# Ledger of designs, part 18: peptides against a protein of PDB entry 4BOS

Target 1, 163 residues: chain A of PDB entry 4BOS
Amino acid sequence: PVLTRTVVPADNSCLFTSVYYVVEGGVLNPACAPEMRRLIAQIVASDPDFYSEAILGKTNQEYCDWIKRDDTWGGAIEISILSKFYQCEICVVDTQTVRIDRFGEDAGYTKRVLLIYDGIHYDPLQRNFPDPDTPPLTIFSSNDDIVLVQALELADEARRRRQ
Target 2, 163 residues: chain A of PDB entry 4BOS as posed
Amino acid sequence: PVLTRTVVPADNSALFTSVYYVVEGGVLNPACAPEMRRLIAQIVASDPDFYSEAILGKTNQEYCDWIKRDDTWGGAIEISILSKFYQCEICVVDTQTVRIDRFGEDAGYTKRVLLIYDGIHYDPLQRNFPDPDTPPLTIFSSNDDIVLVQALELADEARRRRQ

## One batch from the design tools (peptide; aimed at target 1 D70)

Design b1_p15_8_s3 (made by RFdiffusion4, then SolubleMPNN; from b1_p15_8, 8 letters changed)
Fold by OpenDDE base, seed 4:
Structure b1_p15_8_s3 (fold): chain B 163 residues (1-163), chain A 15 residues (1-15)
Amino acid sequence: as target 1 above (163 residues)
Amino acid sequence: SERFARGLRARLERE
């Protein structure tokens, strides 16, 4: 089994496309962003005490309006929200640092998904199997530390390509 | 970025 990267469109919604891909088991849907943006806005709006200006960098309402725009970029705030929503650990391997940021690591989730991030763009990761009839795996056990090692290997290779 | 840092802090606060 080999961990591989699926390149999604380099648009302002690559994070949402990538998350959707992995949590839905490998479904590429570049049109998923509007719904996911609205989902995030709904969650943020539902808890203004927690999602304060200190966290959002803007008022709750301003953030909700902002994230629903089709030209704004998602980041760590959105990943953390999506981790909670989908009840899974979202592991982001950074090709610039060759490090993994784990969102939801202390929540006790049994599942994890993986993204690769280069500083501006997100792509989903999947495990491919030798049997061509076996579909790629995008949802892993939270105990599967091998996949994290493989993700670091991918990131290191990507870094070498850009150096 | 500043936004990224705030997001990470938010994650840590809820866990």
Scores: peptide ipSAE 0.032, ipTM 0.673, DockQ to the pose 0.051
OpenDDE base, seeds 1, 2, 3, 5: peptide ipSAE 0.027, 0.027, 0.026, 0.027; ipTM 0.667, 0.663, 0.650, 0.652

Design b1_p15_8_s4 (made by RFdiffusion4, then SolubleMPNN; from b1_p15_8, 10 letters changed)
Fold by OpenDDE base, seed 5:
Structure b1_p15_8_s4 (fold): chain B 163 residues (1-163), chain A 15 residues (1-15)
Amino acid sequence: as target 1 above (163 residues)
Amino acid sequence: SERLARGLARRLEEA
């Protein structure tokens, strides 16, 4: 089995497209971002005590208005929210540092998904199988440390190629 | 999208 990268559009919504891809088993839908942005805004608005200005870097209301714009980027806050919503660990491998940031690692989720990040752009990762009739896998066991090693190898190769 | 709506509804039921 080989871990591979699927390049999604660089349209300011790559995080949302990438997350949707992996949690839905490999479905590419670049039009999913508006509804995901609204979902995040709704979750943030529902808990202003937790999602405070200290966490958001702006007021709760300002953040909700901001994230619903089609030209704003998602980051760690959005990944954390999506991890909780989809009840899975979201692992982000960074090609600049060759490190994996794990979101939801202490929540006890049994599943994990993987993204690759170059400092600006997010793409989803998938495992391809030798059997052409076996579809790629995007949802892994949280005990599958082999996929994390493969992600690090992929990121290191991308770094060496300046990708 | 309709696909996202169906997916999110399913995830909400599982969460």
Scores: peptide ipSAE 0.034, ipTM 0.681, DockQ to the pose 0.029
OpenDDE base, seeds 1, 2, 3, 4: peptide ipSAE 0.026, 0.033, 0.026, 0.025; ipTM 0.658, 0.646, 0.654, 0.606

## One batch from the design tools (peptide; aimed at target 1 A10 D70 I120)

Design b1_p16_1_s1 (made by RFdiffusion4, then SolubleMPNN; its pose is not in this set)
Fold by OpenDDE base, seed 2:
Structure b1_p16_1_s1 (fold): chain B 163 residues (1-163), chain A 16 residues (1-16)
Amino acid sequence: as target 1 above (163 residues)
Amino acid sequence: SAAAAARVAALEAAQA
């Protein structure tokens, strides 16, 4: 089994495309972003007391309008929200630092998904199997630490290729 | 980013 990267379009919505890919079991849908953005906005709008200016960096309403724009980039706050929504740990391996940021790690989720991030672009990660009849895996056990090691290796290789 | 990380920490603390 090999952990591989699926390159998604380098548009302003690569985070949403990548998350959608992994949580839906490997479905590439570059057109999913508008709906994903609206989902996040809906969640934020539903709890203005929790999603405060202190957390969002802007008013609840301003954030909702902002995140629904086609040209705004998702980041850590959106990943956190999506982690909670999909009830899974989202692990982001950073190719610049060769470290993994784990979102939802304290929530006790049994599943994890993995993204790779280079500072400006997100891609989803998947495990490919030797058996051609076995589809790639995008949802892992939260106890599968081997996949995290493989992700770090992948990130390190990517970093070395840029140096 | 550092700012994003801080916001995430705040979210997680609030949810705990």
Scores: peptide ipSAE 0.026, ipTM 0.673, DockQ to the pose 0.032
OpenDDE base, seeds 1, 3, 4, 5: peptide ipSAE 0.026, 0.025, 0.025, 0.026; ipTM 0.679, 0.663, 0.664, 0.670

Design b1_p16_1_s2 (made by RFdiffusion4, then SolubleMPNN; its pose is not in this set)
Fold by OpenDDE base, seed 4:
Structure b1_p16_1_s2 (fold): chain B 163 residues (1-163), chain A 16 residues (1-16)
Amino acid sequence: as target 1 above (163 residues)
Amino acid sequence: SAAAAARVAELEAALA
């Protein structure tokens, strides 16, 4: 088994496309962003006391309006929300630092998904199998440490290529 | 950055 990345469009919604890809088992849908943005806005709007200005960096309403724009980039806040929504750990390996940021690691989720991030773009990661009849895996056990090692290897290779 | 990591930790703790 080999961990590989699927390059998604370098648009303002690459995070959402990447998350959708991994949580849906490898479905590439670049048009998923509007609904993903709406989903996040709905979640945030549903609990303005929890999703406070301290968390959002702006008022609840301002954030909801902002995230629904088609030209705003998702980040840590959105990943955290999506991790909670999909009930999975979202691991982001950074090719600039060769580090993995884990979202939802303390929530007790049994599943994890992986993204690769280069500072301006997100792509989803998947495990490919030698058997061509076995579809790629995008949802891993939260106990699967091998996939994290493989993600770090991918990031390290990417960093070396950039330098 | 350290600041970014701290922010991530804060968000994770708050939203977990």
Scores: peptide ipSAE 0.022, ipTM 0.627, DockQ to the pose 0.032
OpenDDE base, seeds 1, 2, 3, 5: peptide ipSAE 0.022, 0.016, 0.017, 0.019; ipTM 0.609, 0.537, 0.552, 0.542

Design b1_p16_1_s3 (made by RFdiffusion4, then SolubleMPNN; its pose is not in this set)
Fold by OpenDDE base, seed 4:
Structure b1_p16_1_s3 (fold): chain B 163 residues (1-163), chain A 16 residues (1-16)
Amino acid sequence: as target 1 above (163 residues)
Amino acid sequence: SEAAAARLAALEALQA
């Protein structure tokens, strides 16, 4: 079994496409972003006490309008929200630092998904199997630490290629 | 600014 990267379009919505890919079991749908943006805006709007200016860097309403634009990029806030929504740990391996940021680590989720991030672009990760009849796996056990090691190895290789 | 620092801290708190 090998952990591999699926390159999604660099269309300002790569985070949403990547998350959708992994949480839906490997479904590539670049058209998913508008609805996911709306979902995030809805969640943010529903809890202005938590999603404050201190977190958002702008008013709750301004953020909601901003995130619904098709040319704005998602980040830590959006990943955190999506982790909560899909009830899974979202692990982002960074090819620049060769570190993994875990979103939802303390929530007690039993599942984790993995993304790879290069500083501007997100892609989903999946495990491919030697048996051609076994589909790639995108949802892992939160106890599967091997996949995290493999993600770090993948990121380290990517970094070496760029350096 | 202190506002930027607060935002960064908040974002980091959303991460593990």
Scores: peptide ipSAE 0.024, ipTM 0.592, DockQ to the pose 0.038
OpenDDE base, seeds 1, 2, 3, 5: peptide ipSAE 0.022, 0.028, 0.020, 0.020; ipTM 0.613, 0.655, 0.591, 0.610; seed 2 fails the geometry check

Design b1_p16_1_s4 (made by RFdiffusion4, then SolubleMPNN; its pose is not in this set)
Fold by OpenDDE base, seed 1:
Structure b1_p16_1_s4 (fold): chain B 163 residues (1-163), chain A 16 residues (1-16)
Amino acid sequence: as target 1 above (163 residues)
Amino acid sequence: SAAAAARVAALEAALA
């Protein structure tokens, strides 16, 4: 497939780096995490009724302090929040299960972005083009199901390499 | 919403 993986640093902030990469059209910025962590904390703090202790597993305030640390890991709750913020579907292909988890799939977004996940690390996915002057594409139509197939193929190959 | 919360929890478990 022409869908490729860009390996980002494994520095506890790979989720944020990966999301930033795809939503910004292919900009690799490992220093983006602090601001993205702050953004998530701000959103969570603004709606304690929705982002309750039952959802967060800790108090709203405790979560906000926790997510802003530079050594804490983002997960599904953060992806869900970022999907809403950027108004796009975030599709995570898992190399362990060869499954795609789709965040925001029922929100009616016209755009989707893709990440690849191996159980601990997130990387962004992009579509490369034969023309060297055409930059890679990271933002796809939410109707582009071919990219999902390509993501599954990429994940399956990754899984086979580990086994 | 309750549905959104349930989905987040399910996905959290799947990606944990």
Scores: peptide ipSAE 0.023, ipTM 0.643, DockQ to the pose 0.038
OpenDDE base, seeds 2, 3, 4, 5: peptide ipSAE 0.020, 0.022, 0.022, 0.020; ipTM 0.630, 0.561, 0.625, 0.627; seed 5 fails the geometry check

Design b1_p16_2 (made by RFdiffusion4)
Pose (drawn by RFdiffusion4):
Structure b1_p16_2 (pose): chain A 163 residues (1-163), chain P 16 residues (1-16)
Amino acid sequence: as target 2 above (163 residues)
Amino acid sequence: ALAAAKAAFDAVRAAL
């Protein structure tokens, strides 16, 4: 089986669309983004002690309004939040310098999902099978460290191809 | 590069 990127629209909401795609087992639905952003705002507003002005670069309310727009980019704050909400590890494979940032690293989730990130875009990763009957798989066991190795290599290859 | 990417993303969003 081969680790594969599926290209989602680069419409400013790719982070949410990619996360949704992997946690829902391979469903592409761009319309999920507004609701996922509202979910983020709900969680950010619920903990102003943690989501402080220093962390957000603006007021809690300003951040909530900002993230609810259809043109702002999700990042580490959003990913940390979505990892907990979905109760899975979200592994972002960064093809800029070829590394993996593992959200939910120490929460003991049983599940793991992968996104590939080039500094500008997010796309979901999935495992494809050469068997006509076996659909791609987007959710992996937390014990499954080999998929992380394959993702690092895909990151190397993706970096080479992009250059 | 980020500005150009943003403009491209906005065009994609407008086309959807």

Design b1_p16_2_s1 (made by RFdiffusion4, then SolubleMPNN; from b1_p16_2 with A3E K6R F9A D10L)
Fold by OpenDDE base, seed 2:
Structure b1_p16_2_s1 (fold): chain B 163 residues (1-163), chain A 16 residues (1-16)
Amino acid sequence: as target 1 above (163 residues)
Amino acid sequence: ALEAARAAALAVRAAL
């Protein structure tokens, strides 16, 4: 079994495409972003006390309008929201720092998914198996530390390749 | 499955 990267389109919605890919078990759907943006906006709008200006950097309403634009990028706030929504840990391995940022790590989720991030673009990660009849795995046990090691190896290799 | 998950949004929002 090998952890591999699936390159999604380098558009403004790569985060959403990547998250959708991993939480749906390896389904590439570049058209998923508008719906996911609306979902995030709906969640944010539902709790203005928690999603305050201090957290959002703008008013709740302004954020909702902003995130629904097709040319705005998702980040840590959106990942946090999606982690809670899908009830899974979202692990983002950064190829610039070779570190993993974990979202939802304290929530007690039994499942985790992995993304790879280069400072601009997000891609999903999956585990491929030697048996061609066994589909790639995108949802891992939150106890699977091997996949985290493999993710770090991918990130380190990517960084070295840029040197 | 996203649509199915979206149907559970009220329960999730209550937990946020």
Scores: peptide ipSAE 0.025, ipTM 0.664, DockQ to the pose 0.025
OpenDDE base, seeds 1, 3, 4, 5: peptide ipSAE 0.025, 0.024, 0.024, 0.025; ipTM 0.659, 0.655, 0.663, 0.652

Design b1_p16_2_s2 (made by RFdiffusion4, then SolubleMPNN; from b1_p16_2 with K6R F9A D10A)
Fold by OpenDDE base, seed 5:
Structure b1_p16_2_s2 (fold): chain B 163 residues (1-163), chain A 16 residues (1-16)
Amino acid sequence: as target 1 above (163 residues)
Amino acid sequence: ALAAARAAAAAVRAAL
């Protein structure tokens, strides 16, 4: 079995497309972003005590208006929210540093999904199997640390290609 | 838990 990258469009919504892909078991839907942006805004608006200006870098209302724009990028705040919503660990392997940032690692989730990030763009990761009739896997056990090693190997190879 | 979250997400998408 090999871990591979599926390239999604670089259209300002790559994070949302990538998360949707992995949590839906490998469904590519570049049109998912508007609804996901509104979902995030709704969650943020519902808890202004937690999602304060100190956390958001702007007022709660300003953030909600900002994230619903079609030209704004998702990041760590959005990943944290989506991890909680989908009740899974989201692991992001960074090709610039060859490190994995784990979101939801202290929540006790039994499942994890993986993204690859180059400092600008997010893509989803999947495990392919030798049997062509076995579909790729995008949702892993939180005990599967081998997939994290494979993700680091992919990131290291990507980094070497750019240096 | 993840399956339930997927169902909830689908319901939200249908409503939006």
Scores: peptide ipSAE 0.031, ipTM 0.690, DockQ to the pose 0.030
OpenDDE base, seeds 1, 2, 3, 4: peptide ipSAE 0.031, 0.030, 0.027, 0.029; ipTM 0.691, 0.691, 0.668, 0.684

Design b1_p16_2_s3 (made by RFdiffusion4, then SolubleMPNN; from b1_p16_2, 6 letters changed)
Fold by OpenDDE base, seed 2:
Structure b1_p16_2_s3 (fold): chain B 163 residues (1-163), chain A 16 residues (1-16)
Amino acid sequence: as target 1 above (163 residues)
Amino acid sequence: ALEEARALAAAVRAAL
Protein backbone atom coordinates (compact mmCIF):
# COMPACT_ATOMS: atom_id res chain seq x y z
CA PRO B 1 0.00 0.00 0.00
CA VAL B 2 1.19 3.47 -0.95
CA LEU B 3 0.16 6.85 0.38
CA THR B 4 -0.70 9.17 -2.48
CA ARG B 5 -1.81 12.74 -3.02
CA THR B 6 -5.01 13.63 -4.83
CA VAL B 7 -4.70 17.09 -6.34
CA VAL B 8 -7.81 19.17 -5.80
CA PRO B 9 -8.54 22.47 -7.55
CA ALA B 10 -6.27 25.34 -6.56
CA ASP B 11 -9.13 27.62 -5.62
CA ASN B 12 -9.85 29.49 -2.42
CA SER B 13 -11.64 26.43 -1.03
CA CYS B 14 -9.00 23.72 -1.33
CA LEU B 15 -9.00 23.13 2.43
CA PHE B 16 -12.72 22.41 2.49
CA THR B 17 -12.56 20.22 -0.59
CA SER B 18 -9.65 18.29 0.90
CA VAL B 19 -11.30 17.76 4.27
CA TYR B 20 -14.54 16.68 2.66
CA TYR B 21 -12.62 14.22 0.49
CA VAL B 22 -10.92 12.44 3.37
CA VAL B 23 -13.78 12.43 5.89
CA GLU B 24 -16.23 11.13 3.29
CA GLY B 25 -13.98 8.26 2.27
CA GLY B 26 -12.55 9.65 -0.93
CA VAL B 27 -15.35 11.67 -2.46
CA LEU B 28 -14.07 14.53 -4.60
CA ASN B 29 -16.64 17.31 -4.58
CA PRO B 30 -15.27 20.80 -5.27
CA ALA B 31 -18.81 22.14 -4.91
CA CYS B 32 -18.88 21.25 -1.20
CA ALA B 33 -17.21 24.48 -0.11
CA PRO B 34 -20.24 26.78 0.26
CA GLU B 35 -22.03 24.30 2.49
CA MET B 36 -18.86 23.58 4.45
CA ARG B 37 -18.37 27.30 5.02
CA ARG B 38 -21.93 27.64 6.26
CA LEU B 39 -21.42 24.70 8.60
CA ILE B 40 -18.37 26.33 10.16
CA ALA B 41 -20.16 29.65 10.48
CA GLN B 42 -23.06 27.93 12.19
CA ILE B 43 -20.77 26.24 14.70
CA VAL B 44 -18.89 29.47 15.43
CA ALA B 45 -22.10 31.45 15.84
CA SER B 46 -23.44 28.86 18.27
CA ASP B 47 -20.70 29.50 20.83
CA PRO B 48 -19.66 33.15 20.96
CA ASP B 49 -18.11 32.67 24.39
CA PHE B 50 -15.55 30.19 23.10
CA TYR B 51 -15.21 31.62 19.61
CA SER B 52 -14.40 35.08 20.88
CA GLU B 53 -12.70 37.95 19.13
CA ALA B 54 -9.49 36.88 20.84
CA ILE B 55 -9.68 33.48 19.14
CA LEU B 56 -11.05 34.61 15.79
CA GLY B 57 -9.13 37.85 15.31
CA LYS B 58 -12.45 39.50 14.52
CA THR B 59 -15.88 39.57 16.10
CA ASN B 60 -17.93 36.39 15.99
CA GLN B 61 -20.36 37.92 13.53
CA GLU B 62 -17.59 39.33 11.34
CA TYR B 63 -15.92 35.94 11.19
CA CYS B 64 -19.13 34.21 10.20
CA ASP B 65 -19.69 36.65 7.38
CA TRP B 66 -16.04 36.41 6.36
CA ILE B 67 -15.76 32.62 6.25
CA LYS B 68 -18.90 32.36 4.13
CA ARG B 69 -17.28 34.43 1.37
CA ASP B 70 -16.14 32.37 -1.59
CA ASP B 71 -12.72 34.04 -1.69
CA THR B 72 -11.53 33.57 1.90
CA TRP B 73 -9.10 30.88 2.96
CA GLY B 74 -9.51 28.33 5.69
CA GLY B 75 -6.76 27.63 8.15
CA ALA B 76 -6.01 26.24 11.58
CA ILE B 77 -9.21 27.54 13.14
CA GLU B 78 -11.35 25.87 10.50
CA ILE B 79 -9.35 22.64 10.71
CA SER B 80 -9.78 22.51 14.48
CA ILE B 81 -13.51 23.06 14.12
CA LEU B 82 -13.82 20.37 11.48
CA SER B 83 -11.79 17.96 13.59
CA LYS B 84 -14.22 18.41 16.44
CA PHE B 85 -17.24 18.22 14.17
CA TYR B 86 -16.18 15.02 12.41
CA GLN B 87 -14.73 13.57 15.62
CA CYS B 88 -11.42 12.68 14.02
CA GLU B 89 -7.81 13.75 14.21
CA ILE B 90 -6.80 15.86 11.22
CA CYS B 91 -3.09 15.57 10.45
CA VAL B 92 -1.56 18.17 8.15
CA VAL B 93 1.87 17.42 6.74
CA ASP B 94 3.73 20.54 5.63
CA THR B 95 6.02 20.17 2.63
CA GLN B 96 7.96 23.30 3.56
CA THR B 97 8.94 22.14 7.04
CA VAL B 98 8.40 18.37 6.72
CA ARG B 99 6.45 18.21 9.93
CA ILE B 100 2.96 17.12 10.83
CA ASP B 101 0.58 19.40 12.67
CA ARG B 102 -2.03 17.34 14.44
CA PHE B 103 -5.45 18.74 15.21
CA GLY B 104 -7.54 16.89 17.76
CA GLU B 105 -4.61 14.80 18.95
CA ASP B 106 -5.67 15.08 22.59
CA ALA B 107 -9.37 14.44 22.05
CA GLY B 108 -9.15 10.66 22.13
CA TYR B 109 -10.46 10.11 18.61
CA THR B 110 -10.00 6.65 17.14
CA LYS B 111 -9.77 7.91 13.56
CA ARG B 112 -7.38 10.19 11.72
CA VAL B 113 -7.29 11.75 8.27
CA LEU B 114 -4.37 13.35 6.47
CA LEU B 115 -3.84 16.47 4.38
CA ILE B 116 -0.72 17.77 2.68
CA TYR B 117 0.01 21.50 2.72
CA ASP B 118 2.63 23.47 0.79
CA GLY B 119 2.13 26.84 2.46
CA ILE B 120 -0.62 27.87 0.08
CA HIS B 121 -2.56 24.83 -1.11
CA TYR B 122 -4.15 21.85 0.66
CA ASP B 123 -4.57 18.39 -0.86
CA PRO B 124 -5.96 15.18 0.61
CA LEU B 125 -3.92 12.03 1.14
CA GLN B 126 -5.09 8.47 0.60
CA ARG B 127 -3.71 4.95 0.85
CA ASN B 128 -3.87 2.99 -2.38
CA PHE B 129 -3.90 -0.79 -2.45
CA PRO B 130 -2.48 -3.20 -5.03
CA ASP B 131 -5.87 -4.85 -5.45
CA PRO B 132 -7.74 -2.72 -7.98
CA ASP B 133 -11.03 -3.79 -6.43
CA THR B 134 -10.05 -2.34 -3.05
CA PRO B 135 -10.88 1.36 -2.90
CA PRO B 136 -8.37 3.84 -1.48
CA LEU B 137 -8.44 4.43 2.26
CA THR B 138 -8.71 7.97 3.61
CA ILE B 139 -9.72 7.28 7.21
CA PHE B 140 -7.00 5.68 9.30
CA SER B 141 -6.71 4.39 12.82
CA SER B 142 -5.33 6.96 15.22
CA ASN B 143 -2.85 4.23 16.15
CA ASP B 144 -1.58 3.91 12.57
CA ASP B 145 1.83 5.52 12.85
CA ILE B 146 2.98 4.03 9.56
CA VAL B 147 0.76 6.42 7.65
CA LEU B 148 2.39 9.35 9.46
CA VAL B 149 5.83 8.12 8.42
CA GLN B 150 4.62 7.75 4.86
CA ALA B 151 3.20 11.26 4.95
CA LEU B 152 6.53 12.65 6.12
CA GLU B 153 8.32 10.78 3.35
CA LEU B 154 5.91 12.18 0.82
CA ALA B 155 6.43 15.71 2.11
CA ASP B 156 10.20 15.32 2.19
CA GLU B 157 10.22 14.17 -1.41
CA ALA B 158 8.10 17.15 -2.38
CA ARG B 159 10.49 19.51 -0.62
CA ARG B 160 13.54 17.97 -2.27
CA ARG B 161 11.96 18.37 -5.68
CA ARG B 162 11.79 22.12 -5.07
CA GLN B 163 15.54 22.37 -4.28
CA ALA A 1 -23.57 13.95 3.42
CA LEU A 2 -22.90 17.52 4.50
CA GLU A 3 -26.62 18.15 4.65
CA GLU A 4 -27.10 15.22 6.99
CA ALA A 5 -24.14 16.34 9.06
CA ARG A 6 -25.55 19.85 9.33
CA ALA A 7 -28.85 18.45 10.50
CA LEU A 8 -27.07 16.79 13.41
CA ALA A 9 -24.81 19.76 14.11
CA ALA A 10 -26.64 20.71 17.30
CA ALA A 11 -25.64 17.47 18.98
CA VAL A 12 -22.04 17.79 17.87
CA ARG A 13 -21.80 21.44 18.92
CA ALA A 14 -22.45 20.35 22.48
CA ALA A 15 -19.17 18.46 22.35
CA LEU A 16 -17.14 21.42 21.08
Scores: peptide ipSAE 0.022, ipTM 0.644, DockQ to the pose 0.026
OpenDDE base, seeds 1, 3, 4, 5: peptide ipSAE 0.021, 0.019, 0.022, 0.021; ipTM 0.583, 0.529, 0.630, 0.635

Design b1_p16_2_s4 (made by RFdiffusion4, then SolubleMPNN; from b1_p16_2, 5 letters changed)
Fold by OpenDDE base, seed 3:
Structure b1_p16_2_s4 (fold): chain B 163 residues (1-163), chain A 16 residues (1-16)
Amino acid sequence: as target 1 above (163 residues)
Amino acid sequence: LLEAARAAAAAVRAAL
């Protein structure tokens, strides 16, 4: 089995497209972003005590309006929220540093999904199997350390290609 | 899927 990258559109919503892809088992839907943005806004709005200005960097209402814009980029806050919502670890391998940032790692989730990030763009990762009749896997066991090694290998290769 | 998810967002957060 080989871990591979699926390139999604390089638009302002690549994070949302990538997360949707992996949590839905490999469904590429570039039109998913508006609803995902609204989902995040609704979650944030539902708990203004937790999602405070200290957490958001702006008022709760300002954040909700901001994240629903189609030209704003998702980051750590959005990944954290999506990890909690989908009840899985979201592991982001960074090609600039060749490191994995884990979101939800202390929540006790049994599942993890993987994204690859280059500083300005997110793509989803999937495991391909030799049997062509076996569909790619996007949801892994949180105990699967091999997939993390493979993700680091992909990131290292990407870094070398840019040098 | 996401439509149903939006309707349940508050409940999900409360259960965390």
Scores: peptide ipSAE 0.025, ipTM 0.673, DockQ to the pose 0.025
OpenDDE base, seeds 1, 2, 4, 5: peptide ipSAE 0.024, 0.024, 0.024, 0.024; ipTM 0.664, 0.670, 0.668, 0.662

Design b1_p16_3 (made by RFdiffusion4)
Pose (drawn by RFdiffusion4):
Structure b1_p16_3 (pose): chain A 163 residues (1-163), chain P 16 residues (1-16)
Amino acid sequence: as target 2 above (163 residues)
Amino acid sequence: AARLAEAEREIAAARA
């Protein structure tokens, strides 16, 4: 089986669309983004002690309004929140310098999902099978460290191809 | 810069 990127629309919401795709087991639905952003705002507003002005670069309320727009990009804050909400490890494979940032690293989730990130875009990763009957798989066991190795290599290859 | 310009074209196309 081969680790594969599926290209989602680069409409400013790719982070949410990519996370949704992998946590739902391979469903592409761009319309999920507004609701996922509202979910983020709900969680950010619920903990102003943690989501402080220093962390957000603006007021808690300003951040909530900002993230609810259809043109703002999700990042580490959003990913950390979505990892907990979905109760899975979200591994971002960064093809800029070829590394993996593992959200939910120490929460003991049983599940793991992967996104590929080039500094501008997010796309979901999945495992494809050469058997006509076996659909792609987007959720992996936390014990499954080999998929992380394959993702690192895909990051190397993706970096070479992009250059 | 070229990558950013390409990203902007992609965004414009996706939001059209």

Design b1_p16_3_s1 (made by RFdiffusion4, then SolubleMPNN; from b1_p16_3, 7 letters changed)
Fold by OpenDDE base, seed 4:
Structure b1_p16_3_s1 (fold): chain B 163 residues (1-163), chain A 16 residues (1-16)
Amino acid sequence: as target 1 above (163 residues)
Amino acid sequence: DERLAEYARLVAAATA
């Protein structure tokens, strides 16, 4: 089995498309972004004390309006929220640093999903199997350290191609 | 929340 990336559109919503892809088992749906943005806004609005201006960089209401725009960026705050919502680790391998940032790592989740990030764009990762009749895997055990090694290898190769 | 703030520093916002 080989870990590969699926390139999603660079349309300002790549984070949401990528997360949706992996948590839904490999469904590519760029039209998922508006609902995911609304989901995040709903979660943020539900807990103004936790999602404070110090965290958001703007008022709770301003953030909610901002994140629902179709041209605003998703980042670490949104990943953290989505990790909590889907009850899984979201592991982001960075091709610039060849490091994995694990969101939700201290929550005790039994599942993890993986994204690859180049500093401006997110793509989902999947494990392909030799049997063509076996669909790719996007949801891994949080004990599967092999997939993390494979992600680092993939990121290292991507970094070498860009240098 | 310190953990969330820490996460915010790890990954920059991404877009097209």
Scores: peptide ipSAE 0.025, ipTM 0.669, DockQ to the pose 0.045
OpenDDE base, seeds 1, 2, 3, 5: peptide ipSAE 0.022, 0.023, 0.025, 0.022; ipTM 0.632, 0.645, 0.653, 0.640

Design b1_p16_3_s2 (made by RFdiffusion4, then SolubleMPNN; from b1_p16_3, 7 letters changed)
Fold by OpenDDE base, seed 5:
Structure b1_p16_3_s2 (fold): chain B 163 residues (1-163), chain A 16 residues (1-16)
Amino acid sequence: as target 1 above (163 residues)
Amino acid sequence: DAALAEYAAAVAAARA
């Protein structure tokens, strides 16, 4: 089995598309972003004490209005929220640094999903199997550290291609 | 890449 990248559209909503892809088992739906943006805004609005200006970098209301725009990019805050919502660890491998940033690692989730990030764009990762009857896997055990090594290898190769 | 090599080695060691 090998870890592979599925390229999603670079339409400012690649994070949401990528997360949706992996948590839904490999379903590509670029139209999912508006609803996911509203979901995040709803979660943030529901707890202004936790989602403070210190965390958001702007007022709670300003953030909610901002994230619902179709041209704003998601980042660490959104990934953290989505990790909590989907109850899984979200691992992001960065091709610029060849490092993995793990979101939700302290929550004790049994599942993890993986994204690859190049500094401006997110794509989902999946495991392909040699058996044609076995569909690709996007949801891994949180104990599967081999997939993290494979993700680093994939990122390292991507970095070398850009050098 | 040093980080990759070290991580891979650590995982391999844990599996052994």
Scores: peptide ipSAE 0.025, ipTM 0.514, DockQ to the pose 0.020
OpenDDE base, seeds 1, 2, 3, 4: peptide ipSAE 0.018, 0.021, 0.020, 0.020; ipTM 0.608, 0.622, 0.614, 0.611; seed 1 fails the geometry check

Design b1_p16_3_s3 (made by RFdiffusion4, then SolubleMPNN; from b1_p16_3, 8 letters changed)
Fold by OpenDDE base, seed 2:
Structure b1_p16_3_s3 (fold): chain B 163 residues (1-163), chain A 16 residues (1-16)
Amino acid sequence: as target 1 above (163 residues)
Amino acid sequence: DAELAAYAERVAAARA
């Protein structure tokens, strides 16, 4: 089994496409962004006491309008929200630092998904199997530390290629 | 959510 990267379009919605891919078991749908953006906006709007200006960097309403634009980028806030929504860890391996940021690691989720991030672009990760009839795995056990090691190896290789 | 708050702060710091 090998952990590999699926390159999604380098548009302003790569985070949403990547998250959708991994949480849906490997479904590539570049058109998922509008609904993902609306989902996040709905969650934020539902709890203005928590999703305050202090958290969002703008008012609750302003954030909701902003995130629903087709040209705004998702980041850590959106990943955290999506982690909570999908009830899974979202692990992001950074190719610049060769580190993994775990979102939702303290929530006790039994599942984790992985993304790879290069500073401006997100891609999803999946485990491929030698048997071509066995579909790639995108949802891992939160106890699967091997996949984290493999993700770090991918990031390290990516960093080395830039040097 | 403590994790969300922590990451929000990290994002803000990185953008500053």
Scores: peptide ipSAE 0.025, ipTM 0.630, DockQ to the pose 0.035
OpenDDE base, seeds 1, 3, 4, 5: peptide ipSAE 0.025, 0.024, 0.022, 0.014; ipTM 0.644, 0.630, 0.646, 0.555

Design b1_p16_3_s4 (made by RFdiffusion4, then SolubleMPNN; from b1_p16_3, 5 letters changed)
Fold by OpenDDE base, seed 5:
Structure b1_p16_3_s4 (fold): chain B 163 residues (1-163), chain A 16 residues (1-16)
Amino acid sequence: as target 1 above (163 residues)
Amino acid sequence: DAVLAEYERLLAAARA
């Protein structure tokens, strides 16, 4: 079993494409972003007390209009929302620092998914198996620390390629 | 996260 990266299009919606890929078990659909953006906007609009200007960096309404644009990037706020929505940890390995940021780690979720981030672009991660008849795995146990180690190895290799 | 912590320490040592 080897952890591998699936390169998604380098558009402004790579985060949404990557999350959709892992939570749907390995389905690549670059056209999923508009609906996911609308979903996030709906969730943010539903709780203006929590999603305040302090959290969003802009008014609740301004954020909702902003995130629905096709040229705005998703980040930590969107990952946090998607983690809660899909009821899973979202673990992002950063190739610049070779560290993993875990979203939803204290929520008690039993599942985790993994993304790789280089400071500009998000890609999904999957575990491939030697048996070609066994499909790749994108949803892991939240107790599976081996996959986190493999993600760090992948990030470290990517970092070395840039040095 | 014991396994992860150990691996991170090893990586940090290798990079330094």
Scores: peptide ipSAE 0.018, ipTM 0.524, DockQ to the pose 0.022
OpenDDE base, seeds 1, 2, 3, 4: peptide ipSAE 0.017, 0.023, 0.017, 0.017; ipTM 0.547, 0.582, 0.534, 0.527; seeds 2, 3 fail the geometry check

Design b1_p16_4 (made by RFdiffusion4)
Pose (drawn by RFdiffusion4):
Structure b1_p16_4 (pose): chain A 163 residues (1-163), chain P 16 residues (1-16)
Amino acid sequence: as target 2 above (163 residues)
Amino acid sequence: LAARAAANLAARAAAA
């Protein structure tokens, strides 16, 4: 089986669309983004002690309004939140310098999902099978460290191809 | 919206 990127629309919501794709087992639905952003705002507003002005670069309320827009880009704050909400490890494979940032690293989730990130775009990763009957898989066991290795290699290849 | 998204991404890539 081969680790594969599926290209989602680069409409400013790719982070949410990519996370949704992998946690829902391979469903592409761009319309999920507004709701996922509202979910983020709900969580950010619920903990102003943690989501401080220093962390957000603005007021808690300003951040909530900002993230609810259709043109703002999700990042580490959003990913950390979505990892907990979905109770899975979200592994971002960064093809800029070829590394993996593992959200939910120490929460002991049983599940793991992967996104590929080039500094500008987010797309979901999935495992494709050469058997006509076996659909792609987007959720992996936390014990499954080999998929992380395959993702690092895909990151190397993706970096080479992009250059 | 597609044109705006493309412009935003181009601006972000240029700032990197």

